# Peptides against a protein of PDB entry 3T6J, part 218

Target 1, 375 residues: chain A of PDB entry 3T6J
Amino acid sequence: PIVESYIGFIESYRDPFGSRGEFEGFVAVVNKAMSAKFERLVASAEQLLKELPWPPTFEKDKFLTPDFTSLDVLTFAGSGIPAGINIPNYDDLRQTEGFKNVSLGNVLAVAYATQREKLTFLEEDDKDLYILWKGPSFDVQVGLHELLGHGSGKLFVQDEKGAFNFDQETVINPETGEQIQSWYRSGETWDSKFSTIASSYEECRAESVGLYLCLHPQVLEIFGFEGADAEDVIYVNWLNMVRAGLLALEFYTPEAFNWRQAHMQARFVILRVLLEAGEGLVTITPTTGSDGRPDARVRLDRSKIRSVGKPALERFLRRLQVLKSTGDVAGGRALYEGYATVTDAPPECFLTLRDTVLLRKESRKLIVQPNTRLE
Target 2, 372 residues: chain A of PDB entry 3T6J as posed
Amino acid sequence: PIVESYIGFIESYRDPFGSRGEFEGFVAVVNKAMSAKFERLVASAEQLLKELPWPPTFEKDKFLTPDFTSLDVLTFAGSGIPAGINIPNYDDLRQTEGFKNVSLGNVLAVAYREKLTFLEEDDKDLYILWKGPSFDVQVGLHALLGHGSGKLFVQDEKGAFNFDQETVINPETGEQIQSWYRSGETWDSKFSTIASSYEECRAESVGLYLCLHPQVLEIFGFEGADAEDVIYVNWLNMVRAGLLALEFYTPEAFNWRQAHMQARFVILRVLLEAGEGLVTITPTTGSDGRPDARVRLDRSKIRSVGKPALERFLRRLQVLKSTGDVAGGRALYEGYATVTDAPPECFLTLRDTVLLRKESRKLIVQPNTRLE

## One batch from the design tools (peptide; made by RFdiffusion4, then SolubleMPNN)

Design b2_p22_2_s1 (from b2_p22_2, 11 letters changed)
Fold by OpenDDE base, seed 4:
Structure b2_p22_2_s1 (fold): chain B 375 residues (1-375), chain A 22 residues (1-22)
Amino acid sequence: as target 1 above (375 residues)
Amino acid sequence: GVRIVPGGKAVPLALRHGMEPP
C-alpha cells in the first residue's frame, strides 16, 4: 500500500485571527479506486475552473495541475478530523507553486452512517434518498470543495518592487464595472487581512463552489453518475448543505454573538443565501415531533435548484471571489457577516430554530483509530 | 490547507484494503 502522512502547524481554525496553525498529523493509506475519480476531476479542472462565475482575470494565471488523492486515514492527531484537505493554506503559494488535495475517504464513510429513525430535519420522503446518496454526494462535494474551491481564484498582489500581478488598466471588477482599486500589498495575506472571518469565508467560498459546479454534467460523469442518479446526487448534495445550514445553529452562541465552528458558519451563510433567493427554493418549517416537542423540516425544491438556486449562488460566489481577490476586507466583512448574523426575525426565527436544533441534537460521533485488514 | 469537516459524530473507522502492492 502507498502510505501518506503529513505533520505540522497547518490549520488555523482555532486561532481567532486565523493566523496561527494548530499542530496536526495523520497517517493514511491511498485508496486507489477513489483516487482515480479525483484524478479524472483533476484532468478536467482547467476546464471546470472556467465555469466558475468570475472572469479569467480573477482566476490563477497559470493552471498548476495538483495532486488529488483519496486517503483512508489510519490515525489522525488533531482537534478535528476533516473530510478533505487542500494544502498549502497560503493563497500566494497556491497560485504560484501549486497545491495538493486529499480526500479522507474513510472519514466520509463514517459520516454517512446515519440511521433513518435518527435523521433529523428532513421530510420523510427525502430520508431514504438522503441516506442512499449522502455518501456519494459528499464525495463530489469534497472533491469540488478542495480542488476547485480552495484551489481556485487569484489574489491581486503588488509585490515588494511595486509590480502588479494583474493589468491595472484592463482588469475590470465585474461587480462595479470599474478598474481594480484594492489589492494585497507585500506581506499581506488572506488570513492577515480578513482575520476573524478568513477561515469561515474561505470555507463558504469553497462549499459554494462545490454546490455550483456539482450542477455541471461533466462533474457527475467523472464520479460515475448519470441520468436520474446524477440528479439525485445533485439534489442530495444541495439538500445536505441546506440541512447543514440549519444544524449549524448548534455552533452559534447567541450570548456572545459568535460562531464556534467555521465550516458550520459557512453552511449557515449558504442557507441564508438560498433562503434569500426565495421562490420556494428552500423552506424551513417548524413542526411538532412525535414526542410532542419542537421539531423542524427543511424542504428543498429540486425543480428550482437550477432556476433559482444556481443564479443566487452564482451572484454570491462571484461577490465572495471578487472581494477576496481585491483584498476588500470592508466589503467582504459586510457581505459575510450580514449573512452570518443570527436573529429571531421572522419568517425564519433562527434563534427559535436554534432551540429546536439543540433539542434535537445528535450525539457527536467518536472516530476511533481503525484496524486494517487485507481483503 | 483548508479542511472540510464532516458533519456528525465520529465513529470507529475500519480500513479495508485489497491486496495491493506496497
Scores: peptide ipSAE 0.013, ipTM 0.403, DockQ to the pose 0.073; fails the geometry check
Fold by OpenDDE base, seed 5:
Structure b2_p22_2_s1 (fold): chain B 375 residues (1-375), chain A 22 residues (1-22)
Amino acid sequence: as target 1 above (375 residues)
Amino acid sequence: GVRIVPGGKAVPLALRHGMEPP
């Protein structure tokens, strides 16, 4: 078998300022079959990057072909095991040196082993479809998230000598119609500038890229889905995201007005964006469970994903990227924290929904050392 | 690295791996 490992101070999610890494490490075995799918995605990456909703001037000047591998984890030491990883964590290095993507395939497989009767917040008509396509849709999402999410976008930089990596006279901000007015100075990084929102904001951008690009037939074809299957994968991917946005409320602490998990905050933000789109795209309905206690249902109208959802996500995703590229912390914070705000305001009453989410919470995830077998 | 974390409520996860012969 092909073995991969890494160890060190890598992820900064536990640092409120997004700068200090926690110590983690893993040993994994390459899944050749799934890696082949990601290789096909990599082969199409340069073309797919052009489908993202920002001008080429806001994309990397040169596409650097990354490595993308699916891994089955044998052991993981850290505060939590991810589904996918993009390294290095430094945007400057990603732009100049490239990056590596990994999918932790067996983590995904286990995470989706949900019993139908325990599946919360979905309509009955969606449960079987969700169970069937959750795994495949997540493979698509992870691939797009890591490769084309974290792997996309340019940071505008002025170097130590005062030179810019963009043409100040010709590059136009697509949101304002004006020339670029802000950028990263020498020594400034994404994390140093955006600080408390940096991790969650970037995860939100990457997740949004996944949802946006999964609508392309070419992406689904790479993963082996066509026709009705492709449409079901799209639907379940979007459905999973809006459900995750509701589940995310578990990780909000009302008393402190803070989020305890960056990815969950990101998913809540996406839910808010799609709710704002209106037109019956997403509906969250409080209900009463069979036990007589509060429950809820999330509904996504699949017929409105392209007509309502895509345009809303396009506008939002473009704004995220433009604000990131220009180092506009004030604008970025205003946008992101606006969508990340949790109140009990009608019609959603998110604080009340949070109580429902907590009530329906399942037992804590326990990841144990896997057994291995020869096949 | 930047990580994607699976969503959902806490559930017990049992991981298994099938290995090809070396």
Scores: peptide ipSAE 0.032, ipTM 0.394, DockQ to the pose 0.075; fails the geometry check
Fold by OpenDDE base, seed 1:
Structure b2_p22_2_s1 (fold): chain B 375 residues (1-375), chain A 22 residues (1-22)
Amino acid sequence: as target 1 above (375 residues)
Amino acid sequence: GVRIVPGGKAVPLALRHGMEPP
């Protein structure tokens, strides 16, 4: 088998300032079959990057072909096992040297192993479809998230010599119609500048890229889905995201007005964006469970994903990128924290929904570290 | 071929890039 590993202070999600890495290490075996799909995605990456909703001037000047591999984790040392990884975590290095993507396939397999009777917050008519396509949709989402999410976008930089990596006279901010008015100075990084929101904001951008690009037929074809199956994968991917946005409330601490998990905060933000789009795209309905206690249902109108969801996500995703590129912390914080705010305001009453989410909280899943055998 | 099979120590799952909490 092909063995991969990494070790070091890598992920900064536990640092409130997004700067200090937590120690991680893994040993994994390459899943060749799934890796082949990601390789096809990599081969299409340069083209797919052009489908992202920002001008080429806000995209990397040169595409650097990354590695992408699906891994079955044998051992993982750290506070938690991710579903995917994009490294290095330094944007400058990603832009100049390249990056590597991995999907932790067996982690995903554990993640989507849900019993129908325990599946919360979905309509009964969605449960079977969700169970069937959750795994495949995760593969698509992780691939897009890592490769085209984290792997996309340009930071506008003025170096120590005063040189810009963009033409100040010709590059136009698509949101304002004006020239670029802000950028990263020498020594400033994404994490250092956006600080407390940097990790979650970036995850939100990456997740949004996944949802946005999964609508592209070529993406589904790469993963082997066509026709009705492709549409079901899309639907389940979006459904999973909006459900995740509801589940995310578990990770909000009202008393501290903070989020304890960057990815879940990101998913809540996406939920808020899609709810704001209106037109019946997403509906969260408080219900009463069979036990007589509060419950909820998330509904996603499949027919409105492209007509309502995509445009809303497009606008939001473009704004995320533009604010990131220009180092506009004030604008970025205003946008992101606005969507990340959890109140009990109608119609959603998110704080009340949080109580429901906590009440319906599933038992924490455990991954049993695998072993190997010859067969 | 080599097959990966469940075995060993159970650890908490943190779906950092997953859609749902563990």
Scores: peptide ipSAE 0.026, ipTM 0.548, DockQ to the pose 0.476; fails the geometry check
Fold by OpenDDE base, seed 2:
Structure b2_p22_2_s1 (fold): chain B 375 residues (1-375), chain A 22 residues (1-22)
Amino acid sequence: as target 1 above (375 residues)
Amino acid sequence: GVRIVPGGKAVPLALRHGMEPP
């Protein structure tokens, strides 16, 4: 078997400022079969980057071919095992030196393992489909999230010598129609500028890229899905995301007006974007469970994903990228915190829904670190 | 060959793509 190891101060999700990494380490074995799918995705990455909803001027000038590997974790040391990794976690290094992507396959397997009877907040008609396609949809989403999410976009920079990495005269901001008016100065980074929202904002961008690009037939083909199967994978991926946005409320602390988990905040933001799109795309309905206690159902209209969902996500994702590229912290914060605000305002009544989410909270999933044996 | 077998220390699953909050 091919063995990979990972060690260092890498993930900064526990730092309120998104800067200081937690010390982590793992040993893993390469999953050859799944890695081959990700290699095909890498081979198409340069072309797929062009499908993202921003001008080429807001994309990296030079594509640097990354590695992408699916790993089964044998041993892990840290606070929690991620499902996917894109390293380094520095945008400047990603642009100039490249990056590596990892999917933690056995972690994903635990994450998507569910019992039908315990599956919350879905309509009965969706449960079997969700269970069937959750795994495959996760593979697609993780691949896109890491490779084309975290791996995409350009930061506009003025270096220490005063030179720009973009043409100030010709590059136009697609949101304003004007020339670029803000950028990163020497010594400024994504994390240093966006600080408390940097991690969650970037996760939101990456998740949005996944949802947006999973609609592309080439992506599904790379993963081996065509026809009805491809449509089901798309549907389940989007359904999982809107469900995750509801589940995210567990990680909001109303008393502090604070989010405790960056990815969950990101998923809630996406839910808010898709709810704002309206037209019956997403519906959250409070219900009463069989136990007589509060429950809820999330419904996603499959027929409206492309007609309603995609355009809404496109506009939102473009705004995220433009604000990131230009270092517009004020605009970025206003946009992101606006969608991340949790109130009890109708029709959603998110604080009330949070009580329901907490009531229906599932036990924390654990991965049992495996051993190896010679045969 | 080498196969992966069950056993060992249980570790909390981080949220999808993410680390568990403190």
Scores: peptide ipSAE 0.124, ipTM 0.733, DockQ to the pose 0.402; fails the geometry check

Design b2_p22_2_s2 (from b2_p22_2, 11 letters changed)
Fold by OpenDDE base, seed 5:
Structure b2_p22_2_s2 (fold): chain B 375 residues (1-375), chain A 22 residues (1-22)
Amino acid sequence: as target 1 above (375 residues)
Amino acid sequence: GVRIVPGGKAVPLALTHGMTFD
């Protein structure tokens, strides 16, 4: 077997300012079969990057082919096990030296093992599809999230010598129609500038890339889905995201007006974007469960994904990227925190929904060390 | 690294997975 490992101060999610790394380490074995799918995705990455909703001037100047491997984790030391990883965390290094992607495959497999009777917040008609396609859709989402999400976008930089990595005279901000007015100075990084929102904002961008690009037939074909299967995978992927946005409320602390988990905050933001799109795309309906206690249902109109969802996500995703590229912290914070606010305002009444989410919360599950066999 | 994390309080889904390797 091919063994991979990493160890060190890597992830900064526990740092409120997104700068200080938490000590983390793992040992894993390469899953060759799943890695082959990601290799196909990598082979198409340069082409797929062109499908993202920003001008080429806001994309990396040169595509650096990353390694992308699916890993089965044998042991993990840290506060939590991710489903996927993109390293290094430094955007400057990603732009100049490249990056590596890994999917922690057996972590994903554990996430798929939801019993139908315990599956919350879905319509009955969606439960079977969700169970069937959760795994495959998650593989698609993780691949896109890591490779084309975290692996995309340019930061505008002025170096120590005063040179720019973009043409100030010709590059136009697609949101304003004006020349670029802000950038990263020497010593400034994504994390240092965006600080408290940096991690969640980047996760939101990456998740949005996944949802946006999963609509392309080429992506689904890479993962082996065509026709009705491809459409079901798309539907379940989007459905999972809107459901996750509701579930995210568990990780909001109303008394402190803060989020405790960056990815869940990101998913809530996406839910808000898709709700704002309107036209019946997403509906969250409070209900009464069979036990007589509060419940809720999330409905996604499949027929509205491309016509309503995609344009809304396109606009939002472009805005995220432009603000990131230009280092516009004020604009970025205003946008992101606007969607990340949790109030009890109608029609959604998110604080009330949070109570329902907490009421329906499943018991904490543990990932334990797997048993390995040699054959 | 930047990572995607499964949702849920404390590690979601208690499943023991057996893995076989060549």
Scores: peptide ipSAE 0.008, ipTM 0.373, DockQ to the pose 0.084; fails the geometry check
Fold by OpenDDE base, seed 4:
Structure b2_p22_2_s2 (fold): chain B 375 residues (1-375), chain A 22 residues (1-22)
Amino acid sequence: as target 1 above (375 residues)
Amino acid sequence: GVRIVPGGKAVPLALTHGMTFD
């Protein structure tokens, strides 16, 4: 077997300022069969990057073919086990030197194990579909999230010599219609500038890329889904995201106005974006459970994903990228924190929903080391 | 590297997975 290892001060999620990495490490074995799917995704990456909702001038100047491998993790040492990884974490290095993507395949497989009777917040009609396609949809989402999410976009930089990595005269901000007015100076990084929102913001961007690009016909073909199956995978991927946005409320602390988990905050933001789109795309309905206690249902109108959801996400995702590229911290913070705000305002009454989420909280999953066999 | 965390970090179920290697 091909063994890969990963070790170092890498992820900064536990740093309130997003700067200091936590020591993390794993040992894994390459899953050749699953890696082949991601290789096909890599082969299409350059074309798929063009489908992202920002001008080429906001994308990396040169496409650097990354590695993408599915890994079966033998051991993982860290505060949390991800489903996927894109490294390095430095955007400047990503755009100049390249990057590597991995999917932690067996972690995903474990995450897919859901008992129907314990599946919260979904309509009964969606539960079986969700259970069936959660795994495959996760593979799609993780692949897109890592490769085309974290692996996309350009930071506008002025180097120490005063040179720009973009043409100041010709590059236009698609949101303002004006020339670029802000950028990263020498020594400034994504994390250093965006600080407290950097991790969650980037996760939100990456998740949004996943949702957006999974709608592209070629993407599902790469993963081997066609026809009705492809549509179901898309639906479940989006459904999972909006459900996750509701579940995210568990990780909000109202008393401190604080989010305790960057990815879940990101998913809540996406939920808010899709709710704002309106037109019946997403509906969260408080209900009463069989136990007589509060419950809730999330409904996603699959027929409105492309017509309502995609345009909303497109606009939002473009704004995320433009603000990131230009180093516009003020604009980025205003946008992101606006969607990340949790209030009890109607119609959603998120603080009330949070109580419901907490009441229906699932127990924490323990991931146990797999049994390994040689065949 | 940026990590994608599976949606359910806090679920009560212990999950095990077996795998084979060639």
Scores: peptide ipSAE 0.019, ipTM 0.370, DockQ to the pose 0.080; fails the geometry check
Fold by OpenDDE base, seed 1:
Structure b2_p22_2_s2 (fold): chain B 375 residues (1-375), chain A 22 residues (1-22)
Amino acid sequence: as target 1 above (375 residues)
Amino acid sequence: GVRIVPGGKAVPLALTHGMTFD
């Protein structure tokens, strides 16, 4: 088998300022079959990047072909095990030197191993589809998230010599219609500028890229889905995201007005964006469970994903990217924290829903080291 | 690296499934 590993101070999610890495490491074996799908995605990446909802001037000048591998993890040391990884974490290095992507396939398998009777917050009619397609849809999402999410976008930079990596006279901000008015100065980074929101904001951008691009037929074809199956994968991917946005409330601390998990905050933001789109796209309905206690149902109208969801996500995702590219911290914070705010305001009453989420909280799953054999 | 976490929860690596390699 092909063995891969990494070790070091890598992820900064536990740093409130997003700067200091947590020590982690893994040893994994390459899943060749799944890796082949990701290689096809890599082969299409340059073309798929053009489908993202920002001008080419806001995309990297040169696409650097990354490695992308599906891994079955044998051991992982750290506070948490991810489903996918894009490294390095430095945007400048991603743009100039390239990056590597991995999907931790067996971690995904554990994550979607939910029993039907324990599956919360879904309509009964959606549960079977969700169980069937959660895994495949998650593979699609992780691939897009890592490769085309984290692997996309340009930072506008003025270097130490005063030179710009963009034409100040011709590049137009698509949100304002004006010339670029802000950028990263020498020594400034994404994390240093956006600080407390940097990690979650970037995860939100990457997740949004996944949802947005999973609608593209070529993406589904790469993963081997066509026709009704492709539509079901899309539906379940979006359904999973809006459900995750509700589940995210577990990781909000009202007393401190803060989030304890960057990815879950990101998913909540996406839920808020899709709720704001209206038109019956997403509905969260408080209910009473069979035990007589509070429950809830998330409903996603499949027929409105492309007509309502996609345009809403397009606008939001473009704004995320433009604000990131221009280093507009004030605008970025205003946008992101606005959607990340958790109140008890109607109609959603998110703080009340949080109580329901906590009440229905699943037991933390134990992940155990697998047995390995050669056959 | 930037990562996506399964289920939004930090979990230790522990799989109950056996892995077969050729």
Scores: peptide ipSAE 0.018, ipTM 0.361, DockQ to the pose 0.072; fails the geometry check
Fold by OpenDDE base, seed 2:
Structure b2_p22_2_s2 (fold): chain B 375 residues (1-375), chain A 22 residues (1-22)
Amino acid sequence: as target 1 above (375 residues)
Amino acid sequence: GVRIVPGGKAVPLALTHGMTFD
């Protein structure tokens, strides 16, 4: 087998400033079959980057072809094992030196192993479909999230010599219609500028890229889905995201008005964006469970994903990227924190829903680190 | 060949991609 190992200060999610990595290490074996799908995605990445909802001037000048592998983890040392990795976690290095992508296949397998009777917050009619396609949809989402999410977008930079990596006279901000008025100066990074929101903001961007690009037929074809199967994968991927946005409320601390988990905050933000789109795209309905206690149902109208959801996500994702590219911390914070605000205002009453989420809370899933045997 | 078999230390999942809940 092909063995890969990672050791170092990799993930910064536990740093409130998004800068310091947690020491992490793992050993894994390459899954060749799944890696082949990701290799096809890599081969199409340069073309797919053009499908993102920002001008080419806001995308990387040169695409640096990364490696992308699916790994089955044998051993892991750290606070939590991820589903996917894009390294390095520095945008400047991603732009100039390239990056590597990893999907942790056996971690995903544990994640999508769901018992129907324990599946919360879904309509009965969606449960079987959700269970069937959760795994495949995760593969698609993780692949897009890592490769085309974290791997996309340009930071506008003025170097130490005063030179710009963009044409100040010709590049136009698509949100304002004006020339670029802000950028990263020498020594400024994504994390240093956006600080407390940097990790969650970037995860939100990456997740949004996944949702947006999974609608592209070429993406589904790469993963081997066509026709009705492709549509079901899309539906389940979006359904999973809106459900995750509800589940995310567990990780909000009302007393401190803060989030304890960057990915969950990101998913809540996406839920808010899709709820704001209206038109019956997403509906969260408080209910009473069979046990007589509070429950809820998330509904996603699949017929409105492209007509309502995609345009809403497109606008939001473009704004995220433009604000990131220009280093507009004030604008970025205002946008992101606006969607990340949790109140008990109707119609959603998110603080009340949080109580329901906590009531229906499941135990955190664990992966049992496997061994290897000779055959 | 080499196969992966059950056993070893349990590790919590990171909260990436909504994996911690059914």
Scores: peptide ipSAE 0.144, ipTM 0.732, DockQ to the pose 0.553; fails the geometry check

